# Peptides against a protein of PDB entry 6GMG, part 45

Target 1, 331 residues: chain A of PDB entry 6GMG
Amino acid sequence: DSDDRVTPPAEPLDRMPDPYRPSYGRAETVVNNYIRKWQQVYSHRDGRKQQMTEEQREWLSYGCVGVTWVNSGQYPTNRLAFASFDEDRFKNELKNGRPRSGETRAEFEGRVAKESFDEEKGFQRAREVASVMNRALENAHDESAYLDNLKKELANGNDALRNEDARSPFYSALRNTPSFKERNGGNHDPSRMKAVIYSKHFWSGQDRSSSADKRKYGDPDAFRPAPGTGLVDMSRDRNIPRSPTSPGEGFVNFDYGWFGAQTEADADKTVWTHGNHYHAPNGSLGAMHVYESKFRNWSEGYSDFDRGAYVITFIPKSWNTAPDKVKQGWP

## One batch from the design tools (peptide)

Design b1_p17_1 (made by RFdiffusion4)
Fold by OpenDDE base, seed 4:
Structure b1_p17_1 (fold): chain B 331 residues (1-331), chain A 17 residues (1-17)
Amino acid sequence: as target 1 above (331 residues)
Amino acid sequence: AATASGVATRIRDHYAS
């Protein structure tokens, strides 16, 4: 129940943030202070700072998804998602490995599947594809030109994505981005847009018709990337959390991390922005906190989740929500 | 709630009740 959710109040445009607090390799602050930082650093439209609107503050108040929401300009659809799965490792471990002491067979298989995903390679694939898209966008002044450029780039790289259907999320992602069509956004000009990346952590065992074991310990076959493309079919992700294995146990439905369009080549040095929960300063959960984490801190995830996807969407280049460099914390 | 590196999360979206 999120009935106790509160929209953070407006912050003066000229108010500087308080220092962030170090927390286990992360930089942490309360949501109101993040708004202050956001206004100073990320709010720029056409080079001019903007006060976070009431609508944006409301989006932000929803927690980790709110961070991605306010920075991408839309609620995450997760349609263009990438991951990396080591099939050989998975098969080998299932064949030659064995359950740990006290571990059930289902728990073992779920764990092996989880460990067979490579978060860094998944992230790298998304960055690779985003780079291709950005090259295709650069001098394209209509969607047709963009698509032609994209196909050429894919052909030159012999990328399996060239075989995707024209109706696939890969080719339709730009036209389905609201900010692309907005007058103050892309204004239907691809060259005014850029590809950005966020990540989602979620649970694989979401099929209610499957075994209880899969819901408790993971579905080893669910949400694997397609070979060659790295695309993950996210259609079955309904934000259903892991099922409890003991009385009183509960799990979170998802986690979102915002990366944007950082140019840092070392994945380990990239910064990911995320929230802990919806803002409920007068409720049991308390005030929302925002974290700026390095990739290691983000990618390690939680036991609540056994899947990670890296998703591409688009924002106008005039927005500064996805700068080339992100500085962790404040100052 | 699960924790990693001492950080606890209780994430909710607009569909959660």
Scores: peptide ipSAE 0.029, ipTM 0.688, DockQ to the pose 0.077; fails the geometry check
Fold by OpenDDE base, seed 1:
Structure b1_p17_1 (fold): chain B 331 residues (1-331), chain A 17 residues (1-17)
Amino acid sequence: as target 1 above (331 residues)
Amino acid sequence: AATASGVATRIRDHYAS
């Protein structure tokens, strides 16, 4: 499937990027040029620029997921995911709305469900939780202290997450982060880590035992956030794309966007970094391109997907892959 | 409004290859 994937070559550490190109409201460049930008802006470990390693370049070469991979330091597990769903809107539209001309009932229900998700509120929930986690991390020098701080923060805010099981991805996420345990990472010290956010777009109708209509038009009941917490059970996400609705039609399996830890309060001004496909400069797909999109561009998604989740993970504070401010494009 | 139209996405991970 990706046998023609190529790892981009190394770029000199001091090589400056070429200018990015505007593309549909985004800033766009080829992957090699993104590596140049990454080395100048995001590569810093303990304040010192680093050349992107061969391993990191290999991760990056996998496309949109590669961007999240190289910046988070691990392949996305997607276990701590948040979304927002308007149940009242959903019920009301199903009851009082009607299918469009030529739209089947299943297609109508799938569309209504998709439209009942609020991407901005989902993102805001993830940011809220990340902030709570960061406060809990701040002065915690072991996991026990972190967990105690986290519970206290949640109690003070009367957050429903305080009722989650100790085995929940919410509480286990830090200990399950490889960089937390690394000597040059967290070194088992929570105060050396920070919460970061990425987003995944995917298809709801992935259950192969369900109706064909759900696989084609979406499963209205799938991947909804739990009330109060906003947590999404991602266990059924197997990277299965939408089923074709017509002969010859095909859909992409997922999309990933990297946000990191930007502090911009206006969601519409936040920058999301993502790729189009795996790097195949000598293949039919061509070279991988990297996009830096504003939230509106990112959250619009594609018809390939009817779900969006905002996922929290952790990176060492010594990494600069998640700065407070991200500048779109170059220069 | 910003649109994603015209942006080609062809994404596979190493597990689906």
Scores: peptide ipSAE 0.030, ipTM 0.687, DockQ to the pose 0.056
Fold by OpenDDE base, seed 3:
Structure b1_p17_1 (fold): chain B 331 residues (1-331), chain A 17 residues (1-17)
Amino acid sequence: as target 1 above (331 residues)
Amino acid sequence: AATASGVATRIRDHYAS
């Protein structure tokens, strides 16, 4: 269905963006204009602006995932994911709550499970872990030093992540980052890297061997964070969309939002960058648009999704795709 | 660049629907 996808053309390096337009409290622009902004603001390598390459434009053209792709430097693997789930609330609501009028039991349970996730706490956990990782990266000039620092930091905070297996996504994430190994990236030097965050919205009911009800209304037990660590096992996320509940209904497979490494302490003031769909200017979907949304708008999500995960990856510090402050829109 | 299966996103225009 992506046969009509088109790679946006190159934009001159010094071309300034047109103003973004407001849309439902968000800042919105067409993908070509985002490229212009990206080149002015986020493209810097070692302090020098770079034209977005054809490869990067190709990545970007894939839509919401493309925004995260171009800014993180790799297609999202989603292995180091965090969330927050209130199990007591879930159990209590199942016990004492009741389905709404016309709501099936499965629909009720799926909804209750969705509502038992706390997006803000999930985001906070990811930021907490990213901060720990960043401290561990500082002055660590090989992976061994980084891992030692990380364990010390976790021990100091009595964090359950200290008990994770050495082969877990948590400890292997850095070494598995392509830019870490690149000469112009980390060059195998952890101190040249920093942790960054993006978010993925997706559907819990992806198990085709489970009941149809779970595929339609959600699997209450799927993709829950592990107690203590907050880690979500993402291995079963295969980008399968929610099943239709009525004829003609359709849902999208996922949504991605790029946060990076903003230092804004107030979660509600953080900016999330995302796309609406792959770029198809001559197709039914039309041109890709890029949105810069506040956390509330991002975390609200859509009925297409009942899970939100906050994922940590790494980029070279020399990249400016994850600045301390992100300005919404243009100018 | 290595990509996962089902690379193409099918996310719709959230403001049009």
Scores: peptide ipSAE 0.034, ipTM 0.728, DockQ to the pose 0.097
Fold by OpenDDE base, seed 2:
Structure b1_p17_1 (fold): chain B 331 residues (1-331), chain A 17 residues (1-17)
Amino acid sequence: as target 1 above (331 residues)
Amino acid sequence: AATASGVATRIRDHYAS
């Protein structure tokens, strides 16, 4: 699938980025230039700039997922995912609504389900949980202390997450984070870690045993958040794209957007960093481009996807891949 | 630490969408 993928070359540490190109509220640049920006802005370890390593450049070269990969330090597992679904709206629309002209019943139901997800509320839920986690991390010097703090925080807020199993991705996420265990990372000290957020867009109709209609138009029942917690079971997400509805039609498997740990309270002003495709400068796809989009631009997604999830993971506080403030573009 | 299948992305170009 990516036989022509190429790892971007190294960029000198002190090379400044070229200006980004503005486009409909987004800032866009070629991957090589993003590497330059990354080295100037996001590469810092313990306050010192770092050249993006070959390994990191290779991760980045995979496209949208690569942006999240390089900034989070690991390939997205998507296990701790949140969304918001308006069940009442969904039921009401199914009951009282009707298919549009030329729209099949399956298409109607798929569309209604898609529209019943609230990206902003899903994002806010993830931010809420991340904040709770960060408070639990602050003075915890071992995992036990972190978990105890977390449970206390959840109890104080009467959060349904307090009822999750100890083996739940919610509680196990930290211990399963490679950078948590690294000497130069968390060094097994939760207080050296912070929660960060990224988003994934994907297709609901991935079950090959389901009807063709669900694969074409979406599975209305798939990948819904659990009530109360907002957790989405991502175990059945296998990066399977939407099935074509006409000959020659093809859809993309997923999209990833990196948010990190921005403190901007207004969701609409948050910046999401993502890529268009794997880097193939000598291939038909061309060079990878990186976009810095406002939330509205990110959350809009594409017809390729009918689900959006907001995922929490962890990075060392010593990394600057998730700063409090992200500036769109360059300069 | 293993990567999932379908690691490579080929999302629609922003300017083409």
Scores: peptide ipSAE 0.030, ipTM 0.713, DockQ to the pose 0.120

Design b1_p17_1_s1 (made by RFdiffusion4, then SolubleMPNN; from b1_p17_1, 11 letters changed)
Fold by OpenDDE base, seed 5:
Structure b1_p17_1_s1 (fold): chain B 331 residues (1-331), chain A 17 residues (1-17)
Amino acid sequence: as target 1 above (331 residues)
Amino acid sequence: SATAQGVRQNIKARSSR
């Protein structure tokens, strides 16, 4: 699928970015120019700018997932995912609503399910949990202390996550983060780490044993958050795209948006960084472009996807890939 | 260097909307 993928060349550390192109509330640039911005703004380790390594440039070249990959330091595992689903709305619309003209029952149910997810509430849940985790991390110098702090925080908030199994992705996420164990990362010290957020858009109808209609129009029952916790079981997400509904139609397998750890309280003002496709400057797809979108632009998604999840992972505090403030575009 | 062989990627071209 990516035979024509090319790793972007190195950019001089001191090269300033060219201006981004504004477009419909987004800021857009070619991947090479994003590398320039990244080196100026996000590359800092212990306060020192770094040139994006060849490995990092290679990760980035994979498109939207590459943006999350280079900034999180690992390929997304998506194990600690949150969403919000309005069950009452869903049931009510199924009962009292009607298919649109020309809409099949399967299309109707898939659409109603999609519309019953609330991206903003899902994002807010992830931010809430990330905040709890960050408090638990702050004074913890070993994993046991972190886990104890986390349980206390959850108990104080009467959060259903306190009932999760100790081996669940929720409690195991930190220990399973490579950068936590790295000497120049967390060095097994939770207080050197912080929680960060990215989002994934994907298709619900991925089960090959299900009906063709579910693969074409969505599986209304798939990838719903657990009540109380908001956790989504992502184990069945295999990066399978939506099935074509007409000849010649094709859908992309996923979209990833990087948020990091912005402190902007207004969700609508948060900036999400994502890519359009893998970098193929000599191929039919062309050069990779990077977008910095406001939440409304990100959360709108595409017809390719009917699910959104907000995922928590961890990075060292010494990295500047998740600053408190993200400025859209350049300058 | 981690070769990203076998990793998934988005392959459809998109534009800002």
Scores: peptide ipSAE 0.044, ipTM 0.766, DockQ to the pose 0.163
Fold by OpenDDE base, seed 3:
Structure b1_p17_1_s1 (fold): chain B 331 residues (1-331), chain A 17 residues (1-17)
Amino acid sequence: as target 1 above (331 residues)
Amino acid sequence: SATAQGVRQNIKARSSR
């Protein structure tokens, strides 16, 4: 019950973290210890450490989304999302493949669709676009200059995103970022901002008007990226979990992983930070834990989800929540 | 853009897979 959520207490600014625990290639810690790490490593504004505020601790307490929330400075809107889908593989597998023993046609189609997404290519596309945006942000002192730069960069790369509407999430993402407008943030200066990436895992079968099979086993046609751009229409994502396939079964509504702006070229070496659930130290769920996972561990996901999207947003360059290098665990 | 409705938190414990 949402009523069991507790805001973690403040941690002294100078308190060092306890060692993280290794767990299946991940580094794990309790949320309070993550706050300590965050204050030491990620809290810096204009080079000065900051204690995590009560508001930020409250955001963090929401679990996986809280990690992205506290580091991005806003609740995820998921408007600028990318994925990669192999349509040829999907079509070929549907034609030539066979359901597994005991697998229904709907289960088969849902599985084949899930397997036709390439998480690595989706991530790579988001990184490519973020790089283009970062170049466009550089030396742009107003939004008009940024947009002009962005269009030029896209034209030079012959990128299909150049054909997007001016009101699209792609072009409006910066202006819709609260920290861009803040005096102590971007102050309406694009050159003070940088693109950052997070990922969302979610369920495709969210349409209540669709068949029960789609809600249980996935909607093969839902949340596919647009050809050429890789953009995913996230407007239909309402944080509805997968429907139970058996009595007593329940699924989580989403998972969020924070990447930020790491410069590591090898996707497999990138670190993704996420939480297990909302913080309920006195409830049945227990204390929130924070995980720092390698890309393979993150991208593997859970059976709760059949879609992954890589989302671009922006933070001020003065924030250290998205450093070039992220070290897994502590020390 | 339509804001997503529903719970803003993941409500289940996960195993450290």
Scores: peptide ipSAE 0.042, ipTM 0.756, DockQ to the pose 0.168
Fold by OpenDDE base, seed 2:
Parts: sequence; C-alpha cells; structure tokens
Structure b1_p17_1_s1 (fold): chain B 331 residues (1-331), chain A 17 residues (1-17)
Amino acid sequence: as target 1 above (331 residues)
Amino acid sequence: SATAQGVRQNIKARSSR
C-alpha cells in the first residue's frame, strides 16, 4: 500500500557509508546508507558537498524511480527514449519457430518479441546520441546555437534524427528540462548542461482495449523503435503492470536504472543504480534497498517486463550526480 | 511534500539474481 511510504530521515553530511553487501554481481545497501554515499560522492554542487534535502529524500523514497528522480532532478518523463529491435529476427522466428510445449501462440509471440530487442545495442544508441548532444551543447550559449550545432552534427553523421520534427522530443528535450531554465542550473545556457542516460523497464501489453492475451503475454507490436532513429514512442506507457497469468501472481509497474554520464567504453563494466521498492520500513515491504548493478545484471530485467528503453535527459554540469566514473558499492 | 498525483512507484521487492 502506497500509504506506507516513509521519507528517509536526514543523514549528517559527514557520515560515511557502511560497506555495501555484494550479491550476485550487485552491490546492495539500505536507502539510508545510499543517502550517505550520495552525499559523499554525488551531492556536489559547484564542487561542494550537499546534504540531501527533504524534498530529494522524499523523491528517493519512491523506489527505483526515486533513484533516477533524485539524480536527474526531475520525475522521469521518458520522452527521449531509444531501443534496438531486430525485425528480421522477429519475423523469421514467428514464421519458422514453434511454441514451446504448453506455450500459447500469444505467449510465443510475446516471448519472441521480447527476445528480438537488443538491450546492448539500445544502450549504445542512446550513448551515441548523448555524445552528439554533448558536442552540440559545447560552446552553445543559447538554444538556437545548440539546435544548429545538433543539426550539423547529425548531418555530418548522416543520422536519421536529422529528419525529426523541430517539435519532436529530440529537439525539445533541452528546453523542456526544468534545470536548464534554473538560475543555479543551466540559466538558459546549453553549454552549462550535459546529456545523461537512464533506463526504464516496463510492460508492452498496457492497452486495456487489447486482448487479455496481450496483457498477459505482451503486445509484440508495441513500443518498437523507429527504424533509423531508434526512437521509441513512450506516449502509451501508462505504468500499467503485466496482467497475472496465474492466480496470486502479481507484477510491478516499472523499473528504473540510473546510468548518468559514465565514460566507460565497455558496456559490461558500466554501473546502474536502482531501487527495489518504495521505502516502507514499518510496512510489509520493509526498508527500501538500493542496488548498484553491472549492465549484465540490469539488462537481464525481470519477468515483469518485456520492454527496455534507454532515455536521455539533461542535468547541469555543476551537478555531480552523473560522474564520468561510478564505483560499485562502498568502499 | 511532493504531490503524489501522477507519481508512481514500484511496489514489489526485488530479489538478487
């Protein structure tokens, strides 16, 4: 019950984290200890450590989305999302493949669609685009200069994103970022901003007007990336969980993982920060835990989800919530 | 406090895999 959510208490700025618990390639800790780490490592504004504010602690308390929220500075809008889908694989498997024993046709199609997404290629596409955007942000002192730079970069690379409408999430993302407009943020200066990445896992079968089978086993046609650009239309994502396939089964509405702006070229070595559930220390769910996972652990996802998207947003360069290097766990 | 209106959260405990 969402009513059991509690805002974690303030942690002294000088309090060092306790060691994280290693677990199956992940580093795990309770939310209060993550706050301690966050204050030591990620809290810096203009080079100065900051105590996590009550507002930020409240955001964090919402679980996995809270981790992305506190680090990005805004609730995820998911407008600029990327994925990779192998259409040829999908078509071939549907044509030549067979349902497993006991697998329904709908279950088979949903599984084949899920397996046709390439999480690594989706992530790489987002990183590529973020890099282009970061180059366009450099030395751009107004939005017009940023957009001109972006168009030039895309033209030089013959990137299909050059054909996107000026009103598309791709071109409007910066102007729609609250921290870009803030005096202590970007102050309307693109060169003060940087692109960052987070990921969302969610369910494809969210259309209530669709068949029960799509809600249970996935919608094979939903949330596919556009050819050439890799853009995913997230407008139909309403945070609706997968429908139960058996009595007593329940699924989660989403998962969020924070990557930020790590420069590690090897995707497998990148660290993704995420939470298990909202903070309910006195409730049935218990205290929120924060996980720092390698890409392999993150990209594996859960049976709750059949889609993954990699989303670009922006933060001020003065924030340290997206450092070039992220160390897993503590110390 | 942030208005919970439109804000969603995951509610399932995750197990380490």
Scores: peptide ipSAE 0.043, ipTM 0.758, DockQ to the pose 0.169
Fold by OpenDDE base, seed 1:
Structure b1_p17_1_s1 (fold): chain B 331 residues (1-331), chain A 17 residues (1-17)
Amino acid sequence: as target 1 above (331 residues)
Amino acid sequence: SATAQGVRQNIKARSSR
C-alpha cells in the first residue's frame, strides 16, 4: 500500500546536486537530490535541459519501478525479457548434489535452479539483441523498413529470433511503445528511436495453484528462457512476492534497475540505477533513496528474488535518459 | 513525456540492506 506516498516537490532547474554518499559499494542519495542530478544530466530533450515535470516526479515516487518509469517514459511492461539458464548445470547439480544440513528437497531444488541462472550471460544476450535492433532502426523511416532490416540482421547472424512470430513481443515492441508514436518522440520514425535495457528481479513461485513449497522456495521450472532465443515468458509474473517461510518474515514483490544504453564493454563497470521504496517522507518508510550500483551489486539481488530478467524497450534518441556513459554518484 | 501504460504498482517496503 502506498497510502503515505508523496510526490517529491519540484527542484529548481539550476540547482546542483549534493554529493552522493557511499552505501554498500554503491552511490546513494535521497530522491530530491536525484531529481537535481537527473535535471543536470539526464533531462535533456533535443539537447536542452528540462525540469522534471510533476507527472515524472509522481512516476519516480513509486520507488525502484519509478526510476525505470521516469527514464523509459512508460510503466514497465516487461514483455521483451531475456535470461540465461544452464540446463546442464541444473541437471548435474540435482543429480549429484545434496541438500545442505536442514535444507528440504524443495529448498534444494529452488536454490539449484536460482544458481543455474547466469545474470551476466542474460545481460549480454539483451545487449546483443539491443545492438541488432539499433542497427535495424538506424536508417529505417517506417515500421516496415525496420522489420525488414531486423529480419536481415537476424538472418545474417543465424539468430533463432528470426523464427519468432510477427506478433511476438520481439517484433511488436517498437509499435507498442507510446513514445514512438508521439510527435515529439519518434513521430512514427524508427530512426528516431533507440533500444534501451532495464532489469527486473522477481519471485518464480507466484502460481497460487502450485504447492506451498514452490511459493516458499521457488518453482524450478518457472520463467526459464527459451533455448536459442533467450526469451522469457513473463506473462505469469503478477508481482507476487515470495511466501514467508517463518512467522513474521516478509518479502518485497520486485526490484527494477535502469541501465539504458551504456556502451561500457565490461559488464562489471556498468551502472544500474534503482530505488529502495516509494517516497513516504512523513511515513514509517521515510524518504525514497536512489542508488547507483555497479553490475555486481545489482545482479547479486536479494533473497526476496530467484529470477532476474533483462528487458528491452525503446526511447527517443532525443532523450538523454540513456546516455553512452553513466557516472556513478555526484560529483 | 510518454503516457504511462499498464497497471501502476508500488513496491513494498524494503529492509535496509
Scores: peptide ipSAE 0.045, ipTM 0.750, DockQ to the pose 0.049

